# Peptides against a protein of PDB entry 4KTY, part 232

Target 1, 266 residues: chain A of PDB entry 4KTY
Amino acid sequence: YVLNDIGVIFYGEVNDIKTRSWSYGQFEDGILDTCLYVMDRAQMDLSGRGNPIKVSRVGSAMVNAKDDEGVLVGSWDNIYAYGVPPSAWTGSVDILLEYRSSENPVRYGQCWVFAGVFNTFLRCLGIPARIVTNYFSAHDNDANLQMDIFLEEDGNVNSKLTKDSVWNYHCWNEAWMTRPDLPVGFGGWQAVDSTPQENSDGMYRCGPASVQAIKHGHVCFQFDAPFVFAEVNSDLIYITAKKDGTHVVENVDATHIGKLIVTKQI

## One batch from the design tools (peptide; made by RFdiffusion4, then SolubleMPNN)

Design b2_p30_4_s2 (from b2_p30_4, 14 letters changed)
Fold by OpenDDE base, seed 4:
Structure b2_p30_4_s2 (fold): chain B 266 residues (1-266), chain A 30 residues (1-30)
Amino acid sequence: as target 1 above (266 residues)
Amino acid sequence: SEIDKEFELMEKIQREEGIKIYQKLVEEMK
């Protein structure tokens, strides 16, 4: 998980799984320097740089440009006139080197680009890491551990009533570390996500969240466990918004979110 | 084409499932 400099990222649809190669390039010239530079830009103290919990959390914040002029600017509007389309990237090296040279955020990324760069960052710093793809990934915006989907009386989705959404797929990272700050058994793989989705105590960051804790329904442990839990295990609540302003729950689907979670194994 | 590849790679929000479920429910209620 540290030595492999080429990886595979899963994307597409649950019934049409696709893969692409991604060059992490953690051993390429200038990449380690860039990772250190990223931590410098984050104003991370030296003592914290030895703590994978802090490093992964800082990394989740810094790989995205929000808040702190981090590495990548996200864009999902299919208009990439001021940079490189997310699909054009084939690895982390060019992105990181551009960031280091320009000292400005690089445009543009989507989840797999964020995950790819973040994976490089983690591996470069000696943290075992892998990319995880979740098909039908929920984005719980209001932290209620359910995915609210509002429908008009005609069946059309009303996106104005909630910021909750379901991605066809979403990529994030898992980083291996001990969690002395958590109860015994919740070390190991930790979910971390650099794609800017939600504000976590003042910054767009996510994790580390214990995968084991999430699997066992423990969402009370730091960091961002409720959000990660919701990504993989939210119930879809279909709510009809009536003309009179009332809401009626039409259906609950407990099987849709997190249908498939895929990661490359060693 | 490059455009097609980009389209395939893009992360996107799914909205259609909600409509499908709603339509199904409506039909079942008839």
Scores: peptide ipSAE 0.024, ipTM 0.604, DockQ to the pose 0.111
Fold by OpenDDE base, seed 3:
Structure b2_p30_4_s2 (fold): chain B 266 residues (1-266), chain A 30 residues (1-30)
Amino acid sequence: as target 1 above (266 residues)
Amino acid sequence: SEIDKEFELMEKIQREEGIKIYQKLVEEMK
């Protein structure tokens, strides 16, 4: 999880799983320097740079350009006029070196690009890390741990009222570390995500969230455990909005979100 | 900023794609 410099990322749909190669290149010339530069741009204290909790959280924020002129600008518009299409990237090295050279955010990334670059960042700094792909990945916008799907009386989705969203797939990272800030047993793999999705205490970042805590329903532990829990285990709540303004729950589906979670074991 | 605008567009596209997924799920329920 630290030594491998080439990996495989899972993507596509749950019924049509696809893979793509990704070169992490954490040992290539200039990459370590770039990772240090990223932490410099984040104005991270030297004392914190040896703490994987702080490093992974800073990395989560800095791999995306939001808030702090970090590494990657996300785009899904299929135009990509001012940079490289996300699908054209084959690894992290060119992205990181461009960021270091230009000192400006690099265009463009999507979830697997964010995850790939973040994986390089973590591994380069000695933090064991892997990429995780979640199919039917929920994005809870109101922190109620469920997806509220509002329906018109005719059965069609009301897009105006429906704020919670879902990805056909989403990639993020798991980083291995001890968590002395948490109770015993909640160290190990920690979910961290650099794709900008939700604001966490003033910045678009996510994690580290204890995978063990989430698996056991403990969403009260820092950082961002409720959001990560919702990504993989939220219920779909179908609500009919009546003409008189009342809401009626028509159905609840607890099986679709997080239907498949895949990571490379090697 | 331009980055903020691009981010807002990203969020919009995410929501639109999510709605499409939800619509498919609803149709499967009928």
Scores: peptide ipSAE 0.476, ipTM 0.903, DockQ to the pose 0.890
Fold by OpenDDE base, seed 5:
Structure b2_p30_4_s2 (fold): chain B 266 residues (1-266), chain A 30 residues (1-30)
Amino acid sequence: as target 1 above (266 residues)
Amino acid sequence: SEIDKEFELMEKIQREEGIKIYQKLVEEMK
């Protein structure tokens, strides 16, 4: 999880799982320097740089360009005229070196690009890390741990009322560390995500959230456990919006979100 | 084709898929 410089990223659909190679290149010339530069740009003090909790949280913020002129600009509009399409990247090295040389955010990334670059960052700094793919990944934007899907009486989605969303797949990272700030047993793999999705205490960042805590429903544990829990375990709530303004819950699906979570086995 | 592969790689919000799931559930309940 630290020494491998080439990885596999899972994507596609749950019924048609696909894989893509990704070159992390954590040992390539200039990459460590760039990772240190990223922490410098984050104004991270020296004492914090030895703490994987702080490093992974800062990394989750800095790998995306939002808030702090971080590494990657995300784009999902299928228009990439001012940069490189996300699909064109094959590894982290070119992205990180471009960021270091230009000192400006690199365009463009989507989840696997963010996860790839973040994986390089973590591994380069000696933090064991892997990429995780969640199929049918929920994006809860109001922190109610459910996906509210509003439907018209004809069964069509009411896009004005429906704010929550579900990705066909989403990639993030898990980083291995102890969690002395949590009760015993909640160290190990921690979910961290650099894809800008939701604001976490003032910045677009996510984690570290204890995987064990999430598995056992401990959403009160820092950081961003409710959001990560929702990504993998939200209920789909289908609500019909009536013409008179009333809402009726038509159905609840507790099995769709987080249908499959995949990572490369060592 | 490369275009098809690129399309498959890009993340997609499953709004319409939600409708399909709901429709299936409704049909199963009838």
Scores: peptide ipSAE 0.199, ipTM 0.717, DockQ to the pose 0.110
Fold by OpenDDE base, seed 1:
Structure b2_p30_4_s2 (fold): chain B 266 residues (1-266), chain A 30 residues (1-30)
Amino acid sequence: as target 1 above (266 residues)
Amino acid sequence: SEIDKEFELMEKIQREEGIKIYQKLVEEMK
């Protein structure tokens, strides 16, 4: 989880799981210096740089360019005119070195690119980390721990009534650390995500959220546990919007979101 | 900034992709 510099990222769809190689390159020249530079750009206090909780949270913010001129600019429009298409990247090294050299955000990334670069960042700083792929990954924008699907009376989806969304797959990271700030038993793997999805206390960041806490349904613990819980365990609520303005729950599906969560065992 | 505009676009695209997936799920329910 720290020593391996080449990994495999799972992607695709639940019915057609695919893998791609990714070079983390945490031991290559300039990479550690770049990771330190990232923390410098974040203006992270030196006293906090030894705390994996703080480091992983800062990393989740800084690997994306949002808010703080961090490492990667995301794009999903399939144009990518002003940079490198996300699919063209084969590892973290070129991205991090470009960031260090240009001192500007690098274009472009998607979830696996964010996860790859973030994995390098964590491992480079001695934090055991792995990439996790969640198929049918929910984005609960309303923070209600459910995915609302509004339907017109004709059965078509009405996209105007909710901002909730779902990915066919999404990649994020798990980082290993103790959590003295949480009850006993909620250390270990912590979910952290650098793909900009939701604002967390003023920044686009996510985690660390205790995987054990989430598995046991505890979403009251810092950080961003409700959001991560919703990504993997949201119920799909099918709501028909009637012409008279009333809403009727037609169906509830608890089986689709987080249908499969995959990570490579090292 | 230019970066801010790109992020605004990303949020829009995320919603659009989510709608497509939901529509597919709805069709599977029929």
Scores: peptide ipSAE 0.099, ipTM 0.727, DockQ to the pose 0.824

Design b2_p30_4_s3 (from b2_p30_4, 18 letters changed)
Fold by OpenDDE base, seed 4:
Structure b2_p30_4_s3 (fold): chain B 266 residues (1-266), chain A 30 residues (1-30)
Amino acid sequence: as target 1 above (266 residues)
Amino acid sequence: SEIDEILELSEKIEREEGIKIFEELVKKKK
C-alpha cells in the first residue's frame, strides 16, 4: 500500500463517469495534529486510538458535524450561503485546518468531500483507506434491505410513503483492517461512511462493515452491514399503493442498484 | 442549532432528489 497525497474521486452518472482530483494532504503540517484533535473532540480513550475498528467508526461519526460538532456540515440545497460550496473544495487540508483553528464545523460538504476528508483522517492514523464510488447507490431508510418505490394507481410515484432514496452516485470509504470481532475471512477492506445518512446506535455513522461479508450476503455482522448491503445490492420494489390502503408489489428489479462500484486501485 | 436546521433541510432535499430518480426508474420500466 502506497499513500498518495493526491487522489482521484469518481462521480457523475453511470453512463457519464467523471473524475475529480482531491488532495488528501496527510503529510501536511498540522493535519495529523488535527486528526488527533478530532479524536479528542470525540472523547475517544487513548486505548482505543490504536484500534482501527474503533478509530474508523469514530471517524465516520466525527467527519460529519451531526451529533458531535464534527468536521463537516453537509448541505445539498445548492445555495451554500454561509460557507464554501462543496464543489469548491479541492482537498482535505483547508477543511481540517479550518476545523482545528475555528473549533467549529466547516461548511459545506457532500459525499465526495466527506469521503475525501475521511480518507485523510484514516491515512493520517495509519489506516489504509480508499474512496469508493457507487453508482445508483440506494439509501435504505427503513432497514428492510430493499428500495421501496411506491406508486399511485396511475403509476406515478408516491413520495410520501417512503423515505428511501437513490443517489445517482455516492462516495464512501474502504479501510483495511483485521476484524478479530468477526469470523475468519471477513477482515480486509471495511466499508465506512462519514456522510450522514442513517442513525447507527445513536449517531450518524456507518461501519466498519466487512466488504467480504457483504459480498457473500452476510449482513448480520457489525457494523451497519445491512445498510451498506442495501446501498450496493438492494432490489427495487415497485409497490402500488391502492386507494383501499393495500400495497401490491408490481415489479422487482434486482439489476439497477449498485450498477457500478469504482475505486482507485491501491 | 443553526447547523441542525441546515442538516434537516439538506435531508429533505436529499429525499426530493431521490424521488426524482425513482421517477426516472419508473419511466424506464414502462
Scores: peptide ipSAE 0.070, ipTM 0.534, DockQ to the pose 0.770; fails the geometry check
Fold by OpenDDE base, seed 5:
Structure b2_p30_4_s3 (fold): chain B 266 residues (1-266), chain A 30 residues (1-30)
Amino acid sequence: as target 1 above (266 residues)
Amino acid sequence: SEIDEILELSEKIEREEGIKIFEELVKKKK
């Protein structure tokens, strides 16, 4: 997980899984220096740089440009007029070197680009890391751990009331570390995500969240366990908004969100 | 432009988010 500098990223849809190669290049010239530069920009003290919990959380924040002029600017509207389309990137090296050279955020990324660059960052700093793809990945906007789909009386979606969203697929990272800040048994793989989705205690960042904790429903464990839990376990709640203003739950579907989670075995 | 050329040569990766997916799910439910 640290030594492999070429990886495979899964994308597409649950019924049409696709793969693409990604060059991490964590050993190429200038990459380690760039990772150190990223931590410098984050104003990390030297003691914190030896803690994978702090490093992964800071990396989660710094790989995206929001809040702190981090590495990548996201774009999801097919408008890439002032940079490189996310799909044009084939690896992390060019992105990181451009960031180091220009000292400005690089345009543009989406989840697999964020995950690719973040994977390089983690591996470069000696943290075992892998990319994970979640199909039907929920984006809970109101922290209620469910996807509320509001329907009109005619059965059509009420887009005004429906605030939650779902990705057909989403990529994030898992980093291997001990978690002395958590109860025994919740070390190992930790979910971390550099794609800017939600604000976490003042910054667009996510994790580290214990994968074991998430699997066992321990959403109270730091960091951002509720959000990660929702990404993979949210129920779809179909709610009919009546004309009189009342809401009626019509159906609950627990089978769609997090339908498939895949990662390359290394 | 160079950007346009890159865009034309770039592999398309389909991403969908939000209400569209819900609409599709609702359609399948009916």
Scores: peptide ipSAE 0.252, ipTM 0.737, DockQ to the pose 0.215
Fold by OpenDDE base, seed 3:
Structure b2_p30_4_s3 (fold): chain B 266 residues (1-266), chain A 30 residues (1-30)
Amino acid sequence: as target 1 above (266 residues)
Amino acid sequence: SEIDEILELSEKIEREEGIKIFEELVKKKK
């Protein structure tokens, strides 16, 4: 989880699972220096740099460019005219070295690129880490732990009212650490996500959230446990918005979100 | 040849990107 510099990332759809190779390169020249530079840009004090909780949370924020001129600019518009298309990247090294050299965010990334770079960051700093792919991954926008899908009377999605969303797949990271700030038993794997999805106390970041806590339905523990829980375990609530202004729940589906969660075993 | 490469890259991007799947979910509901 910390020594392997080449990995496999799962993507695609649940009915068509795909894999891609990714070079993490945590031992390549200049990469450690770049990771330290990232923490410098985050203005992280020296005392916090030895704490994997703080480091992973800062990394979650800094691997994306939002808020703090971090490493990667996300884009999903299929144009990518002012940078490199997300699919063209084959590893973390070129991205991190470009960031260090230019001191400007690198264009462009999507979830697997964010996860790849974040994995390098964590491993480079001695934090065991792996990439996780979730198929039918929910994005809870209003923090109610469910996916509210609003429908018109004709059965089509009302995009104006529907704020939540579901990805065909989404990649994030799990980092191994103790959690002395949590009750006993909630250390180990912690979910962290650098893909900019939702604001977490003022910044686009996510985690560390105890995987063990989430697995047992405990969403009250820091950080961002409700969001991560929703990604893997949200119910789909189909609501018809009638012309008279009334809302009617037509169906509830508890089986689709988090249909498959995959990570490479070492 | 260059056009073909661009098209292949475009198709690859479309196949690899994460997408929102509301329409599929709605079909399953019905």
Scores: peptide ipSAE 0.218, ipTM 0.720, DockQ to the pose 0.131
Fold by OpenDDE base, seed 2:
Structure b2_p30_4_s3 (fold): chain B 266 residues (1-266), chain A 30 residues (1-30)
Amino acid sequence: as target 1 above (266 residues)
Amino acid sequence: SEIDEILELSEKIEREEGIKIFEELVKKKK
């Protein structure tokens, strides 16, 4: 996982799974230097740079441009005139080198681009990492571990009331590390995500969240376990907003979110 | 032509981007 410099990223939809190649380029000239520069920009203490927990958390913040002028600016509006469209990137090297030379956030990224660059960052720093794709990935906006979909009386979505969302697919990373800050057994793969989705204690970052903890429903474990849990296991709650202002739960779907989680095993 | 290339790129982007799927979920509910 550390030595592989080319990978495959899964995307598309659960019924139409697609793959794309991604060049991580962790051994290319200037890439390690750029990763160190990223940690410098984060003002990370030297003492913390040897701790994969801290490094992965800082990386999740710094790979996105929010809060700290990190590496990538996200865009989902299909207007990419002032940069490179997310789909045009084929690897991490050009992005990281541009960031290092310009010292400004690079435009633009979406989840697989964030995950690709983050994977390079982790691997450069000796942290085993892989990209994970979750189909029907939930984005819990209010940290209640469920997707609240508000409907008008006619059955259409009330976009004003509906703050949660579901992606057809979402990519993030898993990083391998021990977790001495958690109970025994919750080391190993940790979910980390650099795509800016939710604020985590003051910054757009996510993880590391123990995959084992999430699998066993231990959402109380740091970091951001509730959010990651919701991404893969939240219930869909369909709520009709009545004209009188009352809300009625019409349906609950516990089977839709996290329909398929895929990662490369090589 | 340059326009054709732009259109092709645009179509590719639309097919590869992650999207919100509220409408699909609502249809399944009905």
Scores: peptide ipSAE 0.209, ipTM 0.716, DockQ to the pose 0.113

Design b2_p30_4_s4 (from b2_p30_4, 15 letters changed)
Fold by OpenDDE base, seed 2:
Structure b2_p30_4_s4 (fold): chain B 266 residues (1-266), chain A 30 residues (1-30)
Amino acid sequence: as target 1 above (266 residues)
Amino acid sequence: SEIDEILKKTEEIMREEGIKIFQKLVEELK
């Protein structure tokens, strides 16, 4: 998880799983220097650079360009005229070296690109890391840990009332570390995500969230456990909005979100 | 800023794509 410099990223849909190769290149010339530069740009204190909790959290913020002129500009609009299309990247090295050289955010990334670059960052700094793909990945917008799907009386989705959303797939990272800030047993793999999705205490960042804590429903544990929990375990709540303004729960599906979570074990 | 505009557009796209997924799921329930 530290020494492997080539990986496989899963993407696509749950019923049409696809894979792509990604070169992490954590041992390539200039990459470690760039990772240190990223922490410099984050104005991270030297004392914190030895703490994987702080490093992974800072990394989750800095790999995206938002807030802090970080590494990658995300784009999903299929218009990439002012940079490189996300699908054209094959590894982290060119992205990181461009960032170091230009000292400006690199265009463009999507979730697997963010995850790939973040994986390189973590591994360069000695933190065991892997990429995780979550199919039917929920995005809870109101922090109620469920997906509220509003329906018209005819059964069609009410797009105006439905604020929560879902990706067919989403990629993020898991980083291995001890968590002395949490109760015993919640170290190990920690979910961290550099794709700009949600504001976390003032910045677009996510994690580290204890995978064990999430598995056991401990969403009160820092950092961003509720958001990550919702991504993988939200119930789908189908709500009919009546003409009189009343809401009726028609169906609940607890099995669809996070239906498949895949990661490379090598 | 450019980044803010991109994020806003991303949120819109995410919402639209999510609605399509939800609509498909609803149709499966019928």
Scores: peptide ipSAE 0.526, ipTM 0.912, DockQ to the pose 0.800
Fold by OpenDDE base, seed 1:
Structure b2_p30_4_s4 (fold): chain B 266 residues (1-266), chain A 30 residues (1-30)
Amino acid sequence: as target 1 above (266 residues)
Amino acid sequence: SEIDEILKKTEEIMREEGIKIFQKLVEELK
């Protein structure tokens, strides 16, 4: 997980899974220097740079440009006039070297680009890391760990009342580390995400969240476990909004969110 | 800032795409 410099990223839809290659290039000239520069830009204390918990959390913040002039500017509007379309990137090296040279955020990225660059960052710093793709990835906007889908009486989705959302797929990273700050057994793979999705204690960042803790339903452990849990295990709650203002739960589906989570052994 | 505006737009796009997915799921239930 540290030595491989080329990988595969899964994307598409659950019924039409696709793969793309990604060059991490963690051993290329200037890449390690750039990773150190990223931590310098974050003003990370030297004593913390040996702690994978702190490093991965800082990385999740710094790989996105929000808050701290980090590496990548995300864009999803299909208008990329002032940079490179996300789909045009084939690896992390050009992105990181551009960031180091210009000292300005690089345009543009989406989830797999963020995950690719973040994977390079982690591996450069000696943290075993892999990319994970979650199909039907939930985005809980009201922190209730479920997807509330409001329906009109005719069966159409009420877009005004429905605040929660879902991606057909989303990519993030898992980083391997011990978690002495958590109970025994919750070390190992930790979910970390540099795609700017939610504010976490003042910055757009996510993780590290213990995969084992989430797998066993423990969402009380730092960091951002409730959000990550919701991404992979939210129940879909179908609610009919009646004309008289009453709400009726019509269906509950516990199988669609996180229907498929894919990672490749690299 | 530019980044803030992009994030706001992203939230809108995410919601719109999510609604399409939810609508498809509802249709599959019929």
Scores: peptide ipSAE 0.527, ipTM 0.916, DockQ to the pose 0.792
Fold by OpenDDE base, seed 3:
Structure b2_p30_4_s4 (fold): chain B 266 residues (1-266), chain A 30 residues (1-30)
Amino acid sequence: as target 1 above (266 residues)
Amino acid sequence: SEIDEILKKTEEIMREEGIKIFQKLVEELK
């Protein structure tokens, strides 16, 4: 989880799982220096740099360019005129070295690129880390821990009323650390995500969220546990919006969100 | 900013793709 510098990232769809290789290169020349530079740009104090909780949270923020001139600019519109298409990257090294050299955000990334670079960052700093792919990854937009799917009376989805959304797949990271700030038993793997998805207390960042806590439904623990919980465990609530303004729950499905979660074993 | 516009577009794409997925799931319920 910290020594392997080459990995495999899972992507695609649940019924058509695909893999791509990714070179993390955490031991390559200049990479450690770049990771330290990232923390410098984040204005982390020296005392915090030894704390994996703080480091992973800062890394979550800094690997994306939003808010803080971080490493990667995301793009999902298939227009990459001012940089490198996300699919063209084969590893973290070129991205990180470009960031260090130019001192400007690098274009462009998507979830697996963010996860790849973040994985390098974590491993480079001695934090065991792995990439996780979640198929049918929910994005809860109203913080109710469920996917509200509104239907017209004819049975079609009402796109106007349906605010929650779902990715066919999404990649993020898990980092291994103790959590003295949480009750006993909630250390170990922590979900962290550098893909800019949601604002967390003023910044686009996510985690560390205790995987063990989330697994047992404990969403009250810092950081961002409700959001991560929703990504992997949201129920689908099918609601018919009647013409008279009433709402009727037609169906509940607890099986589709987070249907498959995959990570490479070491 | 450019980044803000990209994020806005991303949200739009996410919603559109999500709706397609939801619609497919709805069809499976019928």
Scores: peptide ipSAE 0.523, ipTM 0.913, DockQ to the pose 0.764
Fold by OpenDDE base, seed 4:
Structure b2_p30_4_s4 (fold): chain B 266 residues (1-266), chain A 30 residues (1-30)
Amino acid sequence: as target 1 above (266 residues)
Amino acid sequence: SEIDEILKKTEEIMREEGIKIFQKLVEELK
């Protein structure tokens, strides 16, 4: 997980899984220096740089440009006139070196680009890391640990009653570390995400969230466990919004969100 | 900021695409 400099990122649809090669290049000239520079830009205390919990959390914030002039500017509008289209990137090296050289956020990234760069960052700093692709990845916006699908009486989706959404796929990272701040058994793989999705205590960052804790339904542990849990395990709640203002739960589906979670096996 | 505007657009796109997915799921439920 640390030594592999070329990886595969899964994307596409759950019924049409696709793969993309990605060069992490954590051993390339200037990359370690750039990773250190990223931590410098984050004003990370030297004492924290040896703590994978702090490093991964800072990395999740700094790989995206939001809040702190981090590495990558995300864009999803298919208009990339002022940079490189996300699909044009083939690895992390050019992105990181451009960031170091220009000292400005690099345009543009989407989830797999964020995950790729973040993976390089983690591996470069000696943190075992892998990219995870979640198909039917939920985005719980109201923090109720469920994905609310509101329906009109005619059965059409009402988009006004919730900001909850779902990606066909989403990529994030898992980083291996001990979690002395958590109960025994919740170390190991930790979900971290640099794609800007939600504000976490003042910054667009996510994790580290214990994968084991999430798998066992423990969402009370830092960091951002409820959000990550929702991404992979939200129940779909089909709610009919009646004209009289009442809401009726018509169906519950616990099988679609996080239907498939894929990572490269090393 | 420019980044904030991009994020707003992203949220809109995400919602739009999500709605399509939800609608598909609803149709499958029928």
Scores: peptide ipSAE 0.387, ipTM 0.866, DockQ to the pose 0.816

